# Designs tried in a protein design run: peptides against a protein of PDB entry 1Y74. Part 8

Target 1, 57 residues: chain A of PDB entry 1Y74
Amino acid sequence: LGLERDVSRAVELLERLQRSGELPPQKLQALQRVLQSRFCSAIREVYEQLYDTLDIT

## One batch from the design tools (peptide; made by RFdiffusion4, then SolubleMPNN)

Design b1_p10_5_s1 (from b1_p10_5, 5 letters changed)
Fold by OpenDDE base, seed 2:
Structure b1_p10_5_s1 (fold): chain B 57 residues (1-57), chain A 10 residues (1-10)
Amino acid sequence: as target 1 above (57 residues)
Amino acid sequence: ELAELLALLA
């Protein structure tokens, strides 16, 4: 779904920003870890299941 | 790339 794609894109951007050195990498890495955490994955799964059930676009 | 990241948060 769109949310999974957006999260994946956000992670990709965070990885690139960390490599560029334009910003302090520590907070970017922390945000990336949050987005890739089991917590966020579980929330995303619930979100997607609800939208699949309700068929909301 | 930062701009795109910020756009995802909006």
Scores: peptide ipSAE 0.297, ipTM 0.813, DockQ to the pose 0.062
Fold by OpenDDE base, seed 5:
Structure b1_p10_5_s1 (fold): chain B 57 residues (1-57), chain A 10 residues (1-10)
Amino acid sequence: as target 1 above (57 residues)
Amino acid sequence: ELAELLALLA
């Protein structure tokens, strides 16, 4: 789904920004950890299940 | 790249 792709893209961008040194990496890394946490993954799974059930466009 | 990240948050 779009949410999974958007989260994956956000993580990719965070990784690139950490390597570029344009911004302090610590808070970027913390945000990346949150997005990749089991909690966020579980929320995304519930979202996708509901989205499939409701067939929202 | 930063602009795209910010756009995802909008």
Scores: peptide ipSAE 0.294, ipTM 0.812, DockQ to the pose 0.061
Fold by OpenDDE base, seed 4:
Structure b1_p10_5_s1 (fold): chain B 57 residues (1-57), chain A 10 residues (1-10)
Amino acid sequence: as target 1 above (57 residues)
Amino acid sequence: ELAELLALLA
């Protein structure tokens, strides 16, 4: 859903920024790791289930 | 691209 798409887009942008060398890549990579972590994925899963249940459109 | 990333994080 929306959150999954936004996280995927954020990761894509982080990868591009790392390749550009415009910013120090180490911290960008760290942020990418956080977004792709099991913890973040678990939170997203709960969020999406909750969103679907509550229909907070 | 950086601006879009910052917007997503905000």
Scores: peptide ipSAE 0.305, ipTM 0.816, DockQ to the pose 0.064
Fold by OpenDDE base, seed 1:
Structure b1_p10_5_s1 (fold): chain B 57 residues (1-57), chain A 10 residues (1-10)
Amino acid sequence: as target 1 above (57 residues)
Amino acid sequence: ELAELLALLA
């Protein structure tokens, strides 16, 4: 839940920063694409499954 | 907003 929430928040912030024009949007957009990529989602899913199994606090 | 983003990436 934590990692998913953090990624979602990061994406939200990236979208807002792109709209504000405070920073060049291209690199922000690239980072957003990475965070929303299938690979990132797959890694997150594996992480969450392992987290549940290992009960790491 | 930028500060929060940087904190998440750190």
Scores: peptide ipSAE 0.305, ipTM 0.817, DockQ to the pose 0.064

Design b1_p10_5_s2 (from b1_p10_5, 4 letters changed)
Fold by OpenDDE base, seed 5:
Structure b1_p10_5_s2 (fold): chain B 57 residues (1-57), chain A 10 residues (1-10)
Amino acid sequence: as target 1 above (57 residues)
Amino acid sequence: ELERLLELLR
């Protein structure tokens, strides 16, 4: 699964958008903090484990 | 400006 890479790419894009000043940086920074949170990492690990278990059937 | 976000999502 590329989900860790896709999350890392989403964070990179959010950092680029924060530096452009085109969008309210506070909401973009809040979304980046959610994506980098222990909660988001734990949900990703559960999703990867479920996917690996379902792809073995 | 929102166009740049839409280009990054393609």
Scores: peptide ipSAE 0.021, ipTM 0.466, DockQ to the pose 0.048
Fold by OpenDDE base, seed 1:
Structure b1_p10_5_s2 (fold): chain B 57 residues (1-57), chain A 10 residues (1-10)
Amino acid sequence: as target 1 above (57 residues)
Amino acid sequence: ELERLLELLR
């Protein structure tokens, strides 16, 4: 499961969108903070553990 | 805007 990589890519994309100035940066920054939060990391770890336990191919 | 987001997702 590549969720850590996908979350890291999502954060990189949010940083590029913030730098473009095309969109109001505040909502993008708030979403980036959620994705980088300890809560999001803990939910990801639980999801990865459940995925590995359930062997959902 | 949306086109640039779609380009970044590639």
Scores: peptide ipSAE 0.022, ipTM 0.473, DockQ to the pose 0.047
Fold by OpenDDE base, seed 2:
Structure b1_p10_5_s2 (fold): chain B 57 residues (1-57), chain A 10 residues (1-10)
Amino acid sequence: as target 1 above (57 residues)
Amino acid sequence: ELERLLELLR
């Protein structure tokens, strides 16, 4: 499942937007912190495991 | 602003 790659891409995009200064960097940084959180990573791992188990049909 | 986000999502 490409979810880890998609999350990593979303974080990269948020870092680019923070560096542009066009948008309030604090809100972008808060979203980045959520995506990089241990909670988000743990939910991703559970989802990937369930998906890999179900995609065997 | 939104245009820059949409450009990055492409």
Scores: peptide ipSAE 0.022, ipTM 0.482, DockQ to the pose 0.051
Fold by OpenDDE base, seed 4:
Structure b1_p10_5_s2 (fold): chain B 57 residues (1-57), chain A 10 residues (1-10)
Amino acid sequence: as target 1 above (57 residues)
Amino acid sequence: ELERLLELLR
C-alpha cells in the first residue's frame, strides 16, 4: 500500500504551505500534527494489515 | 490561495 508515502507527501506539502505564508499557519500545523500523531499512524497500520489480509483488488 | 494548493497537488 502507498498510504505511508501519501501521508508523508501530504505532510511535506503542509510544511511548504506553512513556509509560503500565503495561508494562516495554525490550521496547517494542526493538520500536520494530526497526520503525524500516534493515533493516525496506528489507524494507518491497522488499515494496511486489513487491506493485505482482505486482498481487495 | 486555492490555486496554490492545486499547484502542489499536481
Scores: peptide ipSAE 0.021, ipTM 0.474, DockQ to the pose 0.051

Design b1_p10_5_s3 (from b1_p10_5, 4 letters changed)
Fold by OpenDDE base, seed 3:
Structure b1_p10_5_s3 (fold): chain B 57 residues (1-57), chain A 10 residues (1-10)
Amino acid sequence: as target 1 above (57 residues)
Amino acid sequence: ELDELLAILE
């Protein structure tokens, strides 16, 4: 399960969107902070463990 | 703005 990679990619895309100036950056930055938070990382790890254990497809 | 987002995703 590549959730870590997907989250990292999402953060990268949010940074690009912020720099483009086409969208108000405040909400994009807030979302980026959430995705980079310890809370999000912990939840991701729990999900990945359950996914591996239960073999969800 | 959606077009710019889609372009970034490609």
Scores: peptide ipSAE 0.027, ipTM 0.537, DockQ to the pose 0.047
Fold by OpenDDE base, seed 5:
Structure b1_p10_5_s3 (fold): chain B 57 residues (1-57), chain A 10 residues (1-10)
Amino acid sequence: as target 1 above (57 residues)
Amino acid sequence: ELDELLAILE
């Protein structure tokens, strides 16, 4: 699955985009905060466990 | 620059 790793990579890319200054940083930062939230982490964890058990496509 | 943004996403 590697969903945790993919989310971590997305956060890293958002940080790089913010540092480049080529895009408005506030919405990128807001998205980063959502991806790092307890809510998003809880949903991810449930999804990963269900995926491992049921092999969801 | 779009090319620079794409390079960051790689």
Scores: peptide ipSAE 0.026, ipTM 0.521, DockQ to the pose 0.043
Fold by OpenDDE base, seed 4:
Structure b1_p10_5_s3 (fold): chain B 57 residues (1-57), chain A 10 residues (1-10)
Amino acid sequence: as target 1 above (57 residues)
Amino acid sequence: ELDELLAILE
C-alpha cells in the first residue's frame, strides 16, 4: 500500500504548480495544507491499518 | 494550457 507515497507525490506536484504561476497559487496552497494536515494523516493511518487487517484487494 | 500543465506534472 503506497498511500503515503501518493500523498507525498501529490504535495510535490502541487508545489510545482504553485511555482509555475499559471494556476491560482492560493487554492493550490490550500489544497497542499489539507493534504499535509493532521486530519488527513489520521484518516490515512486508519485506512492503512484497516487495509492491513482486512487484506482488502 | 494543457501542454504546459502536462509538462509540469512530469
Scores: peptide ipSAE 0.025, ipTM 0.518, DockQ to the pose 0.044
Fold by OpenDDE base, seed 2:
Structure b1_p10_5_s3 (fold): chain B 57 residues (1-57), chain A 10 residues (1-10)
Amino acid sequence: as target 1 above (57 residues)
Amino acid sequence: ELDELLAILE
């Protein structure tokens, strides 16, 4: 499961969207901070461990 | 707008 890569890609997309200047940056930046938070990272790690253990496809 | 986000996702 490449969830870490997907989250990193989402952050990149949010950065590009913020730089476009066409959208209010506040919610985009908030979402970016959530995705980069230690809380989300911890949840991701738990999810990935369960995914690997249960061999979900 | 949302369309801009969708365009980036593509």
Scores: peptide ipSAE 0.027, ipTM 0.556, DockQ to the pose 0.057

Design b1_p10_5_s4 (from b1_p10_5, 3 letters changed)
Fold by OpenDDE base, seed 4:
Structure b1_p10_5_s4 (fold): chain B 57 residues (1-57), chain A 10 residues (1-10)
Amino acid sequence: as target 1 above (57 residues)
Amino acid sequence: ELEELLALLE
């Protein structure tokens, strides 16, 4: 499903931004932690299960 | 800052 891929891509982009040093790395790192959290993963899993069940187009 | 973020999307 696209959501897992999109979250993984967002984390990758945040890592690149942190390495550039042009933006405050602490806020970027905090956002990365949220995206990698068990909470975010649980929401994603529920969404994916509902999507598969309902075939939401 | 926004320009760098947009450049990463390319």
Scores: peptide ipSAE 0.023, ipTM 0.516, DockQ to the pose 0.051
Fold by OpenDDE base, seed 3:
Structure b1_p10_5_s4 (fold): chain B 57 residues (1-57), chain A 10 residues (1-10)
Amino acid sequence: as target 1 above (57 residues)
Amino acid sequence: ELEELLALLE
């Protein structure tokens, strides 16, 4: 499912942005933590299951 | 820089 890959890509991008130092790293790190949270993962999993079941395009 | 962020999104 594209969503897991997209979340992984978003986390990678946030890590790169944190390393550049151009943006306040703390907010980027907070967003990264949210995306990697158990809550976000659980919601993603539910969404993916529904998407597969309903074939929502 | 927004340009670097956009380049990462490609």
Scores: peptide ipSAE 0.024, ipTM 0.512, DockQ to the pose 0.047
Fold by OpenDDE base, seed 2:
Structure b1_p10_5_s4 (fold): chain B 57 residues (1-57), chain A 10 residues (1-10)
Amino acid sequence: as target 1 above (57 residues)
Amino acid sequence: ELEELLALLE
């Protein structure tokens, strides 16, 4: 399951948006922090385990 | 804009 990669990509995209300066950085940074949080990582891990168990393609 | 985020997702 590429979910870890997808989250990493989302964080990268948020960093690029923050650097462009065209958007208020606070919401982007808040979302980035959520995606990088231990809570989000734990939920991702549970999801990946369930996904592997259920053999969802 | 949100459109910039969407463009990066492509």
Scores: peptide ipSAE 0.024, ipTM 0.530, DockQ to the pose 0.059
Fold by OpenDDE base, seed 1:
Structure b1_p10_5_s4 (fold): chain B 57 residues (1-57), chain A 10 residues (1-10)
Amino acid sequence: as target 1 above (57 residues)
Amino acid sequence: ELEELLALLE
């Protein structure tokens, strides 16, 4: 699973949207913070470990 | 608005 890469890409896209100024930045920034949170990272790591162990296709 | 987000995914 490329979840780490996908989350990193999502954060990058949110940064670009925030810089464009066309959208209210607060919600975009809040979402970015959620994706970068220790909680989100911990859940991702657990999910990836379980996925690898259980071979969930 | 949403179109701009989608355009970044290209």
Scores: peptide ipSAE 0.023, ipTM 0.513, DockQ to the pose 0.052

Design b1_p10_6_s1 (from b1_p10_6, 5 letters changed)
Fold by OpenDDE base, seed 3:
Structure b1_p10_6_s1 (fold): chain B 57 residues (1-57), chain A 10 residues (1-10)
Amino acid sequence: as target 1 above (57 residues)
Amino acid sequence: ELEELLRLLE
C-alpha cells in the first residue's frame, strides 16, 4: 500500500502551507501532529495488515 | 488560495 508515502506527502504539504502563512497555521499543525502520532502509525499498520490479508481489490 | 494547494499536489 502507498499509504505510508501518502501520509508522508500530506505532512510535507501541511508544512509548506504553514510556512506560506495564507491559512491559520493552528489547524494545519494539529492535523500534522495527528498524522505523525504513534496512534496514526499503529492504525496505518493494522490497516495495511488487514488489506494484505483480505485482498480487498 | 485553493490554486496554491493544487500546485503543491503536483
Scores: peptide ipSAE 0.022, ipTM 0.504, DockQ to the pose 0.045
Fold by OpenDDE base, seed 5:
Structure b1_p10_6_s1 (fold): chain B 57 residues (1-57), chain A 10 residues (1-10)
Amino acid sequence: as target 1 above (57 residues)
Amino acid sequence: ELEELLRLLE
C-alpha cells in the first residue's frame, strides 16, 4: 500500500496551496494538522494492517 | 489556483 506516500504527497500539496495564498490558509493548515496527527497515523496503520491481512485471503 | 489542486487529482 502507498497510503503513507499518498498522505505525504497530500501534505506537500497543502503546503504549496498555503504558499500561493489563493485559498484560506487557516483551513488548509487545519487539514494538514489533521493528516499529520497521531490519530490519523494510528488509523492509517490499522487500515494498512487490515488491508494486508484481507489481501492474503 | 483551485485548478492546480484539481490538476493534481487527475
Scores: peptide ipSAE 0.021, ipTM 0.498, DockQ to the pose 0.050
Fold by OpenDDE base, seed 1:
Structure b1_p10_6_s1 (fold): chain B 57 residues (1-57), chain A 10 residues (1-10)
Amino acid sequence: as target 1 above (57 residues)
Amino acid sequence: ELEELLRLLE
């Protein structure tokens, strides 16, 4: 369950950067949408299942 | 700046 928390933190950081206005907000918003997409969630679930199966310590 | 993103990752 670490990866879901890390993705949620990355989305929060991208939202802070969009609000600062120091970076082009459109690219940051596009990345945030990708991280919140069903595709990213499905890849995360596959990764977590593989991690749990392979017991990669 | 990109430096602010890096500081937020610490």
Scores: peptide ipSAE 0.022, ipTM 0.512, DockQ to the pose 0.052
Fold by OpenDDE base, seed 2:
Order: sequence, then C-alpha cells, then structure tokens
Structure b1_p10_6_s1 (fold): chain B 57 residues (1-57), chain A 10 residues (1-10)
Amino acid sequence: as target 1 above (57 residues)
Amino acid sequence: ELEELLRLLE
C-alpha cells in the first residue's frame, strides 16, 4: 500500500510550507501532528490490514 | 499562499 508513503510525503510537504512562512505555521503544524499521531497510524495500520485481507483491486 | 500547497501536491 502507498498510504504510509503518501502520509510521509504529506508530512514532508507540510514541513516545507511551515519553513516558507507564507501560511499560518500553527495550522500546518497541527495538521502534521494529526498525520503523525498514534491515532492516525493505528487507523492506517487497520486500513492496510483490511486491504491486504480483502485484496481490493 | 494556497498556491504553494497546490504546487507541492502536483
């Protein structure tokens, strides 16, 4: 599944945006914290296990 | 700007 990679990419992009200073860094950082949260990771893991089990092509 | 976010999503 690409979802772990896509989440990692989204976090990287949010870090770049925070460094530009063009957007409110607190909101970007809040979104980054959500994506890196144990809750988000646990949902991702459940989704990956279901996907691997159901072979949803 | 929002355009920076959009450019990063491409």
Scores: peptide ipSAE 0.023, ipTM 0.515, DockQ to the pose 0.055; fails the geometry check

Design b1_p10_6_s2 (from b1_p10_6, 6 letters changed)
Fold by OpenDDE base, seed 3:
Structure b1_p10_6_s2 (fold): chain B 57 residues (1-57), chain A 10 residues (1-10)
Amino acid sequence: as target 1 above (57 residues)
Amino acid sequence: DLAELLELLA
């Protein structure tokens, strides 16, 4: 499972979009903050532990 | 890069 990697990639892309000026940066920054929040990280960690144990796929 | 982000979300 590459969920941590995918989240990191999403954050990287959001940072690029904020710098490019193609879109208003405020909402992109808000989404980045959500993805980097302790809450999101905790949920991801629980999900990954369950995935490794139960093989959800 | 917007297209790449959207593809990641697909």
Scores: peptide ipSAE 0.054, ipTM 0.639, DockQ to the pose 0.058
Fold by OpenDDE base, seed 4:
Structure b1_p10_6_s2 (fold): chain B 57 residues (1-57), chain A 10 residues (1-10)
Amino acid sequence: as target 1 above (57 residues)
Amino acid sequence: DLAELLELLA
């Protein structure tokens, strides 16, 4: 499962985009906060647990 | 960059 790594990479990219000034940073920061929220972490954990149990292909 | 982020999401 690469979901945790993918989310971490997405956050890293959002941080870079905020620093580059190519896009308005406020919405990027809001998205980063959502991805780092306890809610998203909990959903990720549930997904990973189900994946391990069901062996989803 | 934005292109890399979009590639990750695809």
Scores: peptide ipSAE 0.050, ipTM 0.634, DockQ to the pose 0.058
Fold by OpenDDE base, seed 2:
Structure b1_p10_6_s2 (fold): chain B 57 residues (1-57), chain A 10 residues (1-10)
Amino acid sequence: as target 1 above (57 residues)
Amino acid sequence: DLAELLELLA
């Protein structure tokens, strides 16, 4: 399970895209905020706990 | 970077 790593990588890429100015930054920043939110982290934690318990592939 | 992000989401 690499969900935490993948989310962290997605945030890193969003930060680069915001700095490059190639895309309007507003929606990218909003998405970054969602991915870094306590809500997203809580969902991820529940998912990972269930994954460990149920051995979901 | 955008392509890499899209690959991660796919």
Scores: peptide ipSAE 0.068, ipTM 0.655, DockQ to the pose 0.059
Fold by OpenDDE base, seed 5:
Structure b1_p10_6_s2 (fold): chain B 57 residues (1-57), chain A 10 residues (1-10)
Amino acid sequence: as target 1 above (57 residues)
Amino acid sequence: DLAELLELLA
C-alpha cells in the first residue's frame, strides 16, 4: 500500500493544474486543502495501520 | 496531468 505516496502525487498534480489554468482553480485548491488537512492525514494513518495489521485485500 | 489525476481517482 502506497496511500501516502498516492495522496502526495494527487496534491502535486492539483498544484500543476492550478498553475496551468486549464480548469477553474477554486475547486482544485479546495480539494488540495482537504487532502492536506490534519483530519485527512489522521484518517489515512488509521487506515494504513489497519491495513498493515489486517492485510486487507 | 488531468488524465493522470483522473486515473488515480478511478
Scores: peptide ipSAE 0.067, ipTM 0.653, DockQ to the pose 0.060

Design b1_p10_6_s3 (from b1_p10_6, 5 letters changed)
Fold by OpenDDE base, seed 1:
Structure b1_p10_6_s3 (fold): chain B 57 residues (1-57), chain A 10 residues (1-10)
Amino acid sequence: as target 1 above (57 residues)
Amino acid sequence: ELEELLALIE
């Protein structure tokens, strides 16, 4: 689904930015942990189920 | 890389 791919891409970009050293890594790591949290995953699963059920194009 | 992250948020 689009949202799963976008979250996965956001996590990848945050990992690259942490390695580049262009930005303070601690805040980027905190944001990455939030995006990878069980809470965000559960919200994503609910969103994906609703999207599949409602067939919103 | 920051520009790609910003483009995902907008």
Scores: peptide ipSAE 0.108, ipTM 0.709, DockQ to the pose 0.060
Fold by OpenDDE base, seed 5:
Structure b1_p10_6_s3 (fold): chain B 57 residues (1-57), chain A 10 residues (1-10)
Amino acid sequence: as target 1 above (57 residues)
Amino acid sequence: ELEELLALIE
């Protein structure tokens, strides 16, 4: 689904930005941890189930 | 790279 790919791409971009050192790496790492959390995964699963059921474009 | 991350939020 689009959301799973967008979250995966956001995590990849956050890892690249942490390695460049152009931005405060601790805040980027905290955001990455939130996106990879069980909470965000559970919300994504609910979204995917609703998307498949309701065909929300 | 930062621009691509910002484009996901808009």
Scores: peptide ipSAE 0.120, ipTM 0.718, DockQ to the pose 0.060
Fold by OpenDDE base, seed 2:
Structure b1_p10_6_s3 (fold): chain B 57 residues (1-57), chain A 10 residues (1-10)
Amino acid sequence: as target 1 above (57 residues)
Amino acid sequence: ELEELLALIE
């Protein structure tokens, strides 16, 4: 689904930003950990189930 | 690369 791809892309971009050194890596890494958390994954699964049920295009 | 992250949030 689009949301899984967008979260995966956000994580990839956060990894690149951490490697560039343009921004303090600790906050970027914390945000990446949030996006990869079981909590965010569970919210995503609920959202995807609702999206599929509601046929929101 | 920050601009690409911001464009994903919009």
Scores: peptide ipSAE 0.106, ipTM 0.707, DockQ to the pose 0.059
Fold by OpenDDE base, seed 3:
Structure b1_p10_6_s3 (fold): chain B 57 residues (1-57), chain A 10 residues (1-10)
Amino acid sequence: as target 1 above (57 residues)
Amino acid sequence: ELEELLALIE
């Protein structure tokens, strides 16, 4: 499913941006923590299950 | 690098 891959890629990009110093690292780290939260993971799992069941393209 | 993150959300 694209969503798990896209979230993983977003986390990787946020880590790179934190290291580059182009943006304030604290806000990027906060966003990364949100994306890695149990809440976001649970919502992703529900979304993926519904997507597979409903075959919404 | 910011452009790659923006391209993921568009």
Scores: peptide ipSAE 0.115, ipTM 0.713, DockQ to the pose 0.057

Design b1_p10_7_s1 (from b1_p10_7, 4 letters changed)
Fold by OpenDDE base, seed 3:
Structure b1_p10_7_s1 (fold): chain B 57 residues (1-57), chain A 10 residues (1-10)
Amino acid sequence: as target 1 above (57 residues)
Amino acid sequence: ELAELLRLIE
């Protein structure tokens, strides 16, 4: 599953967008904090484990 | 950069 990679890429893009000033940085930073939260990480790990077990392709 | 983030969501 590319989910860990895609989340890491989303965080990187949010950091770049915050630096560019193209968008209000506070909402981008809030979204980044959500994606890096312990809750999102735990849900991702459960999802990846279930996906590997069930092989839902 | 915004267009690259949007492509990740699609």
Scores: peptide ipSAE 0.114, ipTM 0.698, DockQ to the pose 0.061
Fold by OpenDDE base, seed 5:
Structure b1_p10_7_s1 (fold): chain B 57 residues (1-57), chain A 10 residues (1-10)
Amino acid sequence: as target 1 above (57 residues)
Amino acid sequence: ELAELLRLIE
């Protein structure tokens, strides 16, 4: 689904930005942890289920 | 790289 791919791409970009040192790495790492959390994954699964239901409707 | 992240959010 588009959202899973976009979240995975956002995490990859956050890892690259942490290595470049262009931005404060602690805030980028905190955002990455939120995006990889069980809570964010559960919201994504609900979104994907609703999207599939709306696409069928 | 930062510009790619911003384009994903917009």
Scores: peptide ipSAE 0.128, ipTM 0.711, DockQ to the pose 0.062
Fold by OpenDDE base, seed 1:
Structure b1_p10_7_s1 (fold): chain B 57 residues (1-57), chain A 10 residues (1-10)
Amino acid sequence: as target 1 above (57 residues)
Amino acid sequence: ELAELLRLIE
């Protein structure tokens, strides 16, 4: 699904930004942990189910 | 890299 791919790409970009040192790594790492959390995954699954059911264009 | 992350949020 599009949202799962976008979250995975956001995590990859956050890892690259952490390694570049262009930005403070602690906040980027915290955001990455949130995006990879069981809570974020559960909310994503609910969102995807609702999106498919409601046919939100 | 930051510009690619920002484009993903839009």
Scores: peptide ipSAE 0.130, ipTM 0.712, DockQ to the pose 0.060
Fold by OpenDDE base, seed 2:
Structure b1_p10_7_s1 (fold): chain B 57 residues (1-57), chain A 10 residues (1-10)
Amino acid sequence: as target 1 above (57 residues)
Amino acid sequence: ELAELLRLIE
């Protein structure tokens, strides 16, 4: 699903930005933890279930 | 790399 891929890509980009040192890593790591949280995963799962049910094109 | 992250948010 598009959202899972986009979240995975956002996490990958945040990991690279943390390693590059272009930005303070602490806020990037906090954002990464939010995106990987059980809360965001649960919201994503609900969204995916609704998307599959509603067939939103 | 920041520009790639910003493009994902848009």
Scores: peptide ipSAE 0.132, ipTM 0.714, DockQ to the pose 0.063

Design b1_p10_7_s2 (from b1_p10_7 with E7K E8L)
Fold by OpenDDE base, seed 5:
Structure b1_p10_7_s2 (fold): chain B 57 residues (1-57), chain A 10 residues (1-10)
Amino acid sequence: as target 1 above (57 residues)
Amino acid sequence: ELEELLKLVE
């Protein structure tokens, strides 16, 4: 699964949007903090493991 | 710009 790469790309896009100043940076930063959280990473790892197990069937 | 970033998600 490319999900780790897709989350890393979403974080990069949020950092670019925060630097543009076109959107309220506090909401973009809050979303970035959620995506970088230990909780989000643990859910991602479980999802990747389950998907890799189901893709073999 | 936001519009250039949206074009990269297509």
Scores: peptide ipSAE 0.024, ipTM 0.504, DockQ to the pose 0.045
Fold by OpenDDE base, seed 3:
Structure b1_p10_7_s2 (fold): chain B 57 residues (1-57), chain A 10 residues (1-10)
Amino acid sequence: as target 1 above (57 residues)
Amino acid sequence: ELEELLKLVE
């Protein structure tokens, strides 16, 4: 699964959007903090393990 | 610009 890479890319995009000032930075920063949380990482790891076990195409 | 951001996602 590319999910770790996709989450890392989503965080990079959120940092770029925060720097542009075109959107309210507080909501983008809150979403970035959720994506970088230990909870999000643990759920991602469980999802990746289940996907690798179930081989759901 | 949102369009410049979208070009960086490819």
Scores: peptide ipSAE 0.025, ipTM 0.505, DockQ to the pose 0.042
Fold by OpenDDE base, seed 4:
Structure b1_p10_7_s2 (fold): chain B 57 residues (1-57), chain A 10 residues (1-10)
Amino acid sequence: as target 1 above (57 residues)
Amino acid sequence: ELEELLKLVE
């Protein structure tokens, strides 16, 4: 499933945006922390497991 | 700028 890759790419983009200084880094850092949280990772793992189980086409 | 953001997505 691409979701782990997409989340990793979103985090990379947020790190690049924080380094540009064009946007307030605090909100970008807060979003990055949410995406890297154990809660977000656990939801992702459940979603991936359900998708792999429901991809019984 | 938004254009610099779009160049980072490639």
Scores: peptide ipSAE 0.024, ipTM 0.499, DockQ to the pose 0.044
Fold by OpenDDE base, seed 1:
Structure b1_p10_7_s2 (fold): chain B 57 residues (1-57), chain A 10 residues (1-10)
Amino acid sequence: as target 1 above (57 residues)
Amino acid sequence: ELEELLKLVE
């Protein structure tokens, strides 16, 4: 599954947007913190395990 | 621009 890579890419894009200053950096930083949270990582791992189990059909 | 960043997702 590419989900870990896609989340890592989304974080990189949020860091670029924060550095541009064109958007309110505080909301972008809050979203980045959610995506990098232990909770988001645990939900991703559960989703990947369920997907790998269900994609066998 | 946000549009330049969206082009980097392709």
Scores: peptide ipSAE 0.025, ipTM 0.511, DockQ to the pose 0.045

